# Designs tried in a protein design run: peptides against a protein of PDB entry 6TME. Part 294

Target 1, 324 residues: chain A of PDB entry 6TME
Amino acid sequence: NRLKRAYIALQAWKKAFYSDPFNTAANWVGPDVCSYKGVFCAPALDDPSVLVVAGIDLNHADIAGYLPPELGLLTDVALFHVNSNRFCGVIPKSLSKLTLMYEFDVSNNRFVGPFPTVALSWPSLKFLDIRYNDFEGKLPPEIFDKDLDAIFLNNNRFESTIPETIGKSTASVVTFAHNKFSGCIPKTIGQMKNLNEIVFIGNNLSGCLPNEIGSLNNVTVFDASSNGFVGSLPSTLSGLANVEQMDFSYNKFTGFVTDNICKLPKLSNFTFSYNFFNGEAQSCVPGSSQEKQFDDTSNCLQNRPNQKSAKECLPVVSRPVDCS
Target 2, 324 residues: chain A of PDB entry 6TME as posed
Amino acid sequence: NRLKRAYIALQAWKKAFYSDPFNTAANWVGPDVCSYKGVFCAPALDDPSVLVVAGIDLNHADIFGYLPPELGLLTDVALFHVNSNRFCGVIPKSLSKLTLMYEFDVSNNRFVGPFPTVALSWPSLKFLDIRYNDFEGKLPPEIFDKDLDAIFLNNNRFESTIPETIGKSTASVVTFAHNKFSGCIPKTIGQMKNLNEIVFIGNNLSGCLPNEIGSLNNVTVFDASSNGFVGSLPSTLSGLANVEQMDFSYNKFTGFVTDNICKLPKLSNFTFSYNFFNGEAQSCVPGSSQEKQFDDTSNCLQNRPNQKSAKECLPVVSRPVDCS

## One batch from the design tools (peptide; made by RFdiffusion4, then SolubleMPNN)

Design b2_p27_7_s2 (from b2_p27_7, 17 letters changed)
Fold by OpenDDE base, seed 2:
Structure b2_p27_7_s2 (fold): chain B 324 residues (1-324), chain A 27 residues (1-27)
Amino acid sequence: as target 1 above (324 residues)
Amino acid sequence: MKEIEESETEKKLRKELLEELYKKYFG
């Protein structure tokens, strides 16, 4: 019965294909769905004597089409990988029936609409990848209430502010890059206890960086480049004991880049170019270390090459933003 | 369609998740 439902779902999906250039679904014929290319079966968790469809992997199949509502019949699927295709439309609400969903990857497609809230209904979800699509609107705060290990949101059309609930996230990797997020980074960010990598690249974020960033002891990658951040770098950044890559380039930062930041023990790359910094410690100067790479290009630094003109610097440097 | 570059952390995480799933079904 469960495999029969899967058959119905998969045949409906095949019919929803506009193009299958690699003939991935060519063998999707007959009731033996476990033999279908990209379909993986396993003993059911509730009854080991019953074989069910536990996984779908159609990654890199370049399939054009949409996800039909009949996919909701795949109630035993825990792994759904359909990245690097040309699927369009919205994520069907019927997928709420897939209560075993563990890893959901629909990245690199042509999906549109708001955040797929159906993802919030999956109690066991650990991995959410919706990057490189055309999702838009606000990010639901509830996403960070989920016990997710990874959240990939980059390269979409998300707007509004980053939810304050971000501090509740247990994810090790979170990407916001290349969206339209605005406002400040929430102070609650410091509560992300498992965070290793966070990327804010290419948004409309603004304001001062919260001091609480310094509480991210496990972070190895912190990229806040290409935004509208202002003020000085928080002194608490000295607390980033494990940071390896840090990028603050293409913002409106001012002030002095201090030794305690540039001398972070595991820091390998620190880019703070294209800002309005008016001073830097000797330890921050490019070439000062063999183990660390720095970029101080296009700031307001004295006695450094490739800096902004006095005309460009004076209006900004003379009116520093107080982040206190 | 773009080529997605995965970090080492991501690769490790994916591997761990798959292992966990495997244990869940076959362990």
Scores: peptide ipSAE 0.238, ipTM 0.844, DockQ to the pose 0.840
Fold by OpenDDE base, seed 4:
Structure b2_p27_7_s2 (fold): chain B 324 residues (1-324), chain A 27 residues (1-27)
Amino acid sequence: as target 1 above (324 residues)
Amino acid sequence: MKEIEESETEKKLRKELLEELYKKYFG
């Protein structure tokens, strides 16, 4: 009996709660699991005459505890939303049995350990949100082989390089922000055909930006701020026909910011502050357009306010990195 | 606990995903 298995799982989970401030699990008593707060039942996909637990929603419940292995008995769950709690420990490998998993949101918790590889075992997964945790180690390349729509990895402890398999991703939104990723952005990034938003903020990324970024025709948000990127901005960025928000601030970029970038047709905000740019086109000057907002603060620009001193600029500007 | 900011793209995506799931179970 599927509901009996669900009962075992949910009771085990209740026992794994250290604190339930809102008494969310107060009614988690008895065999009628479909009446449990945060538990949602639906007719089984393989047999409409059978009622199964199809979803869990404990978002914003402030529950402290861990995920016990018995959760693997919830084999019919397609939605697992437990964000904004205080769950700790690791994601149980037993969750590999949840083959219908469609949306997995464990964001804003206290999970630790390596990337939860169990997520790779779910064939139908479309939404993966593990942001705002303490996951660490390398990102498995296989994550980008999956047919995901969204991948949220930001605010963790991931390190090492971004896998070259990123180009295979079908995701429209990918966040790497506030981790410890290092190395270059892979050239394969240009192959992300469905990409709308990508965020690299606050990592240890370095090197030159790949020219292939210009192939991201559907990108509306591109943020690479607060890294260690060097060299000039690729001229191919003129290909970002739909970009609205672009941020390259707090890097080590040099060279000239060109018209072909600042005149992008959908560009609304372009921030390139806190770099070592030594020139900009008139179209890049803050206030030059009513439709676009620019920030050129703290560069090496002549005749602009709030720029770096000659002493700070000269050593860097005189030794530009050649990205060719 | 952190405040999570959702983009418009994310909101749209979540809505679409929910609709797809609904169709699977009740369509």
Scores: peptide ipSAE 0.261, ipTM 0.853, DockQ to the pose 0.847
Fold by OpenDDE base, seed 3:
Structure b2_p27_7_s2 (fold): chain B 324 residues (1-324), chain A 27 residues (1-27)
Amino acid sequence: as target 1 above (324 residues)
Amino acid sequence: MKEIEESETEKKLRKELLEELYKKYFG
């Protein structure tokens, strides 16, 4: 009996709660699991006459506890949302039995350990949100081989390089922000055909930006701020026909910010402050447009306010990195 | 615990995914 298995799982989970401030699980009593707060039932896909637990939503419940292995008994769950709780520990490997998993959101918790590779075992997964945790180690390259629509990895402890397989991703939204990623952005990034938003904020990424970024025709948000990128901005950025928000601030970029970038047709906000740019087109000057916002603060620009000193600029500007 | 802000793209995507899931179960 599927509901019986669900009952066992849910009772084990309730037992694994250290704190339930809102008494979310107060009604988690008895065999009628479909009446449990945050538990959603639906007809089974393989047998419409059978009712199964298809979804869990405990978002914003502030529950402290862990995920017990018995959760693997929830084999019919397609939606698992436990956002904004205080769950700790690791994601149980037993969740591999949840073969219908479609949306997995464990964001804003206290999870630790390596990337939860169990997520890679779910053939139907479309949405993966593990942001705002303490996951660490390398990002498995296989994550981008999956047909995911969204990949949220930001605010963790992931390290090493971004896998070259990123180009295989069909995701619309990918966040790497506030991790410990290092190395260069892979050239394969330009192959992300469905990408709308990508965020690299606050990592240890370095090197030159790949020219292939300009192939991201659907991208509306591109944020590479607070890294160690060097060299000039690729001229191919003129190809970002749909970019609205672009941020390259707090890097080590040099060279000239061109009209072709600042005149992008959908550009609404372009921040390139706190770099070592030594020139900008008139179209890039803050205040030059009513429709676009620019920030050129703390560069090596002449005749602009709030720039770096010559002493600070000269050593860097005189030795530009050739990205060609 | 931090408050997460969702982008418009994310909101739209989530809505679409939920609709697809609904169709999968009830379509």
Scores: peptide ipSAE 0.248, ipTM 0.840, DockQ to the pose 0.837
Fold by OpenDDE base, seed 1:
Structure b2_p27_7_s2 (fold): chain B 324 residues (1-324), chain A 27 residues (1-27)
Amino acid sequence: as target 1 above (324 residues)
Amino acid sequence: MKEIEESETEKKLRKELLEELYKKYFG
């Protein structure tokens, strides 16, 4: 009996709660699991005459606890949303039994350990949100081999380099922000055919931006701020026909910010402040457009306000990094 | 715990995914 298994799982989970301030699990009593708050049942995909637990939604319940291995008994769950709680520990490997997993959202919790590789075992996964946790270590390259639509990794403790497999990703949204990623952005990034939004904010990324970024025709948001990028902005950025929000602030970029970038047709906001740019086109000057907003603060620009001193600029500007 | 603000893209994506899931089970 699938519902019986679900009952066992849910009762085990209830026992794993340290705190339930909103009494979310107060009605988690008895065998009728489909009546449990946050539990949703549906006809089984393999047998419409059988009712199964298809979804869990405990978002914003502020529950403290952990995920017990018995959750692996919820084999029919396709939707698992438990964001904005205080769950701790690791994601149980037993969740590999949830082969119908479609949306997995454990964001905004206190999970620790390496990347939950159990997510890689779910063949139908489309949405992975593990942001705002304490996951650490390397990102498995295989994550980008999956047919995901969204990958939220931001605000964790991930380190090492971004896998070259990123180019294989079918995701429209990928966030790396506020981790400890290092190294260069892979050149394969240009192969992300469905990419709309990508965020690298606040990592330890370095090197030159790959020219292949310009191949991201569908990108509307590109944020690489607060890293250690060097060199000039790739001229190929002129190919970002749909970019609306672009941020390169707080890096070590040098060179000239060109018209071809600042006149991008859909560009709404372009922030390149806190770098070492030594020139900008007139079209890049803040206030030059009514439709576009620019920030050129704290660069090495001549005849612009709020720029770095010559003393700060000279050592960097005089030693340009060749990205060719 | 931090409040997460979803982008318009995220909202759209979530909506689409939910719709697909709904169709899968009830369509």
Scores: peptide ipSAE 0.249, ipTM 0.847, DockQ to the pose 0.791

Design b2_p27_7_s3 (from b2_p27_7, 17 letters changed)
Fold by OpenDDE base, seed 5:
Structure b2_p27_7_s3 (fold): chain B 324 residues (1-324), chain A 27 residues (1-27)
Amino acid sequence: as target 1 above (324 residues)
Amino acid sequence: MKEIEESKVEKELKKKLREELFKKRFG
């Protein structure tokens, strides 16, 4: 009796609520779980004549509580969305029983602990959103071996290098922003064949940008701002035929910003402010194009406004990092 | 807790995923 199991799970969860300010679970009474607010039923995949709990949506409910292990009884759930709540604790290992999991969104909560490795056990997972939590530790390399379409990791406390397996990812969107990732961007990044958007904002990444970034032909958004990157921009960036938004601001880049980058055909916004660039092509100058927006603020450029002082520039510009 | 607004890309992606799931489930 699948609905009976679901009832047990949902009642256990209700009991695990510390606060329900909008009374979302007020109608979570009785055996008819399909009538519960935020609970969605559908015909079972193995038997269309059987009704099962296929989805949970408690987004924006501001519920305080935790996820009890009994949630593992919801074995037919393919959609689990509980973003923008105040759930705390860890993701239960018992969720490994939810083998139909397709979309998992626990973003904007108070979850803690290491990366929820239970997500790796779901064979059909396509959407993973764990952003805006307090997850910590290393990112497991296996996450990129999965056939995910989207991976949101931003605004957590992850500490590690970015796994080399990133090149195996089939995701179109990946966010690393506002964590504590360190080290270099792996060269394998160029192998991400479906990548449209990737964001590295606000980490402790360092080293030179890999040349292989230029192989990301389908990328429309590339943001590596607020890190510790050094060296010159790779010349291979001229290969980003579809990039629209590009941001390298707040790093330690040096060298010359070339025409080949600033004349990218789909480029709409290119921000390279707050670096140590000592030259730029005319095509990179803000106001040079009506179709493109540039920001060259706070670099080491000559004859441009709002640049760093010679005192600030000289120590860095005189010791350029060779990325070759 | 921050108010998270879904981006256009995210919305489109979710739509696509839902459609695929529907086809898988009922197709």
Scores: peptide ipSAE 0.361, ipTM 0.895, DockQ to the pose 0.659
Fold by OpenDDE base, seed 3:
Structure b2_p27_7_s3 (fold): chain B 324 residues (1-324), chain A 27 residues (1-27)
Amino acid sequence: as target 1 above (324 residues)
Amino acid sequence: MKEIEESKVEKELKKKLREELFKKRFG
């Protein structure tokens, strides 16, 4: 009996709650699990006459506790949303039994340990949100081999390089922000054909931006701020026909910011402050457009306000990194 | 805990995903 298994799982989970301030699980009593708050049932795929637990939604419940291994008994769950709680520990390997998993959201919790590789075992997974946790270690390259539409990794403790397999990703949204990623952005990034939003904010990324970024025709948001990137901006950025938000601030970029970038047709905000740019086109000057917002603060630009001193600029500008 | 703000793209994506899931589940 599938509902019986679900009952066992849910009761085990209730026991794993340390705190339930909103009494979310107060009605988690008795065998009728489909009446449980946050539990959603649907007809089974293999037998429409059988009702099964198909979804869990405990978002914003502020529950403290952990995920017990008995959750692996919820084999019919396709939606698992438990964001904005205080769950701790690791993601149980027993969840590998949830072969119908489609959306997995454990964001805004206190999970620890390495990347939850159990997520890689789900053949139908489309949505993965593990942001705002304490996951650490390397990102498995296999994550980008999966047919994911969204990958949220930001605000964790991931380190090492971004896998070259990123180019295989079919995701429209990918966030790496506020981790400890290092190395260069892989050149394969240009192969992300469905990419709309990508965020690298606040990592230890370095090197030159790959020219292949210009191949991201569908990208609307590109944020690489607060890293250690060097060199000039790739001329191929002129190919970002749909970019609306672009941020390269707080890096070590040098060179000239060109018209071809600042005149991008859909560009709304372009921030390139806190770098070492030594020139900009007139179209890049803040206030030059009513439709576009620019920030050129704290660069090495002549005749612009709030720039770095000559003393700060000279040693960097005189030794530009050649990315060609 | 941080409050997560969903972008327009994210909202649209979620909608699409739910529709696809429905088709898979009941189609």
Scores: peptide ipSAE 0.333, ipTM 0.881, DockQ to the pose 0.677
Fold by OpenDDE base, seed 4:
Structure b2_p27_7_s3 (fold): chain B 324 residues (1-324), chain A 27 residues (1-27)
Amino acid sequence: as target 1 above (324 residues)
Amino acid sequence: MKEIEESKVEKELKKKLREELFKKRFG
């Protein structure tokens, strides 16, 4: 009996709670699991006459505890949302049995360990949110081979380089922000055909920006701020026909910020502050447009306010990195 | 614990995904 298995799983989970400040699991008593708060039942896909646990939603419950292996008995779950809790430990490998998993959100918890590779085993997964945890180690390249629509990885402890397989991703939103990623952005990034938003904020990324970024025709948000990027901005950025928000601040960029970037048709905000740019087109000057916002603060620009000193600029500007 | 801010794109995506799931189950 599928509901009996669900009962075993949910009772095991209740036992794994250290704290339930809102008494969310207070009614988790008895065999009628479909009445449990945060548990949602639906007709089974293989037999509409059978009721199964199809979803879990414990978002914002502030529950402290861990995920026991018995959760693998919830084989009919397609929605698993437990964000904004205090769950700790690792994601159980037994969750590989949840083959209908469609949305998996464990964000804003205290999970640790390597990337939860069990997520790779779910053939129908479309939404993966593991942000604001303490996951560490390398990002498996296989994550981008999956037909995901959203991948949230930000605010973890991931290390190493961004996999070359990123170009295979079908995701519209991908976040890498506030990790420990290093190396260059892969040139394959330009192949992300569905990409709307990508965020690299606050990593240890370096090197030149790949020219292939200009192929991201659907991107509306591109944020590469707070890294170690060098060289000039690629001229191919003129291809970002739909970009609205662009941020390259807090890097080590040099060179000239050109008209073809600042005149992008959908550009609303462009921040390139805290770099070593030594020139900008008139169209890039803050206040030059009523429709666009620019920030050129703390560069090496002449005749602009709030720029770096000559002493700070000269060593860097005189030795520009050639990205060609 | 952090406050998660959802973008417009994220909201639309969630809506789409929910609709798709509904179609799979009841369509």
Scores: peptide ipSAE 0.370, ipTM 0.899, DockQ to the pose 0.755
Fold by OpenDDE base, seed 2:
Formats: structure tokens, C-alpha cells, sequence
Structure b2_p27_7_s3 (fold): chain B 324 residues (1-324), chain A 27 residues (1-27)
């Protein structure tokens, strides 16, 4: 009996709660699991006459505890949303049995360990949110081989390089922000045909930006701020026909910021402050447009306020990195 | 624990995904 298995799983989970400040699991009593708060039942896919647990939503419950292995008994769950809790430990490998998993949101918890590879075992997964945890180690390249629509990885402890497989991703939103990623952005990034938003904020990324970024025709948000990028901005950025927000601040970029970038048709906010740019087109000057906001603070620009000193600029500007 | 701000794109995506799931489940 599937509901019996669900009962076992849910009772094990309740037992694994250290704190339930909102008494979310107070009604988790008895065999009628479909009446449990945060538990949603639906007809089974293989037999519509059978009722099964299809979803869990414990978002914002502030529950402290861990995920016990018995959760693997919830084999019919397609939606697992437990964000904004205080769950700790690792994601159980037993969740591999949840083959119908479609949306997995464990964001804003206290999970630790390596990337939860169990997520790779779910053939139908479309939404993966593991942001605001303490996951660490390398990002498995296979994550981008999956047909995911959204991948949220930000605010973790991931290290190493961004996998080359990123170009295979069909995700519209991908966040890498506030991790410890290093190396270059892969050139394959230009192959992300469905990408709308990508965020690299606050990593240890370096090297030149790949020219292939300009192929991201659907991107509306591109944020690469607070990294170690060098060289000039790729001229191909003029191809970002739909970009609205672009941020390259707090890097080590050099060269000239061109009209072709600043005159992008949908551009509303372009921040390139705290770099070593030594020139900008008139269209890039803050205040030059009423429709666009620019920030050129703390560069090596002439005749602009709040720029770096010659002493700070000269060593960097005189030795530009050749990205060709 | 931090408050997560969802972008417009994220909200739309979630809606789309839910609709797709519904179709798969009940369609």
C-alpha cells in the first residue's frame, strides 16, 4: 500500500524534527496522510483509482531537523518543496527512488556535503533549487546534461571550474553567485539557447570573457560582478539584443567600453564600476540617457569623477591582457 | 536563513512548470 509507505516515511520524518515552531506537523497523526499539513495527494499515474502522496510543501516552516532515509518511501512525490527551514545533514540517497521528481526545492536550509548527486538520478526533474545551503565540492558536469529549466546553486560552497557542459543546458535561469567557482567561463556558454538569466556574482572566476556570450540572444540578466575577469569586454556583446541588466563591476577589466554595448536596445542598467577601463563612449557616460542607468565609478577614465588614481591605474592599464 | 527574492522570470517559470506538471499528471 502506497499510502502506508507514505505514512511510515512521514512519521519517520516527524520523528526527525528537532523543532517545529509553527506546529506544522501537529496534525501528522494517523493513517490519513492526505490530510497532513503540507502533504498533497493525487491519483497515481499508473492507476487513477489509487490515491498517492504526490507533493510535499513545507516552505517557510522554520523546521529544524534532518531528512531521514525513510523519505525514499515517498515514491510518488513529484513536488518536494522544503525551502526556508533549518534542515541539516545530507540529502538521502534513498530519494533516488522518487523517480517522478519534477521540482526539488531544498533552498535556504543547512544542508552540507557534496552536490546531491541523487538529483541526477531523477529523469523528469525540471526545477532544482539548492541555493542558500552549505553544499561544497565540485559541481558535477552531468547537471547540465539534464533537461532542467531552472538551476539555482547560489550561496553555497561549491569550488572548482564551471563545467564545459553548461552549453548543453536548456535552463532559462542559472545562478552560480556567491560560491567559490574558479577558472574561466566556458566558451560553450553561447550554446545556452533558452537562457534568460545567469548570475556569476561573487566567485573567483578569472580570465577573459568568452566571445560566445554575445550569442545569448534571449538573456535579460547577465551579472558577472565581483570576480577576477581580465581583458577587454568582448565586442560580440553587441549581440545581446534583449539584455536589460548587465553588471561587470568589481573585476579587472581594461580597455574601452564601446557604443555598441551601451546602446543595446533593451539595456536599462549597465554597471561596469570598479575596473580598470581607460575609456568609454559618450553613450556609456552616466546621465547621458534618461532610459538607461550607467555606473562608471572607480575606473581609469579621464575627465570623470570618482576614478582611480594614476598610481593605481598605470600598472594595470599599461599591461593590458590580450584576449585574442 | 535568508529571504529569497524571486525574479519575474523565476515566477513565470514556476508557473509554467506547475502547469506542465498538471498536464502530465492529469492530461
Amino acid sequence: as target 1 above (324 residues)
Amino acid sequence: MKEIEESKVEKELKKKLREELFKKRFG
Scores: peptide ipSAE 0.361, ipTM 0.896, DockQ to the pose 0.734

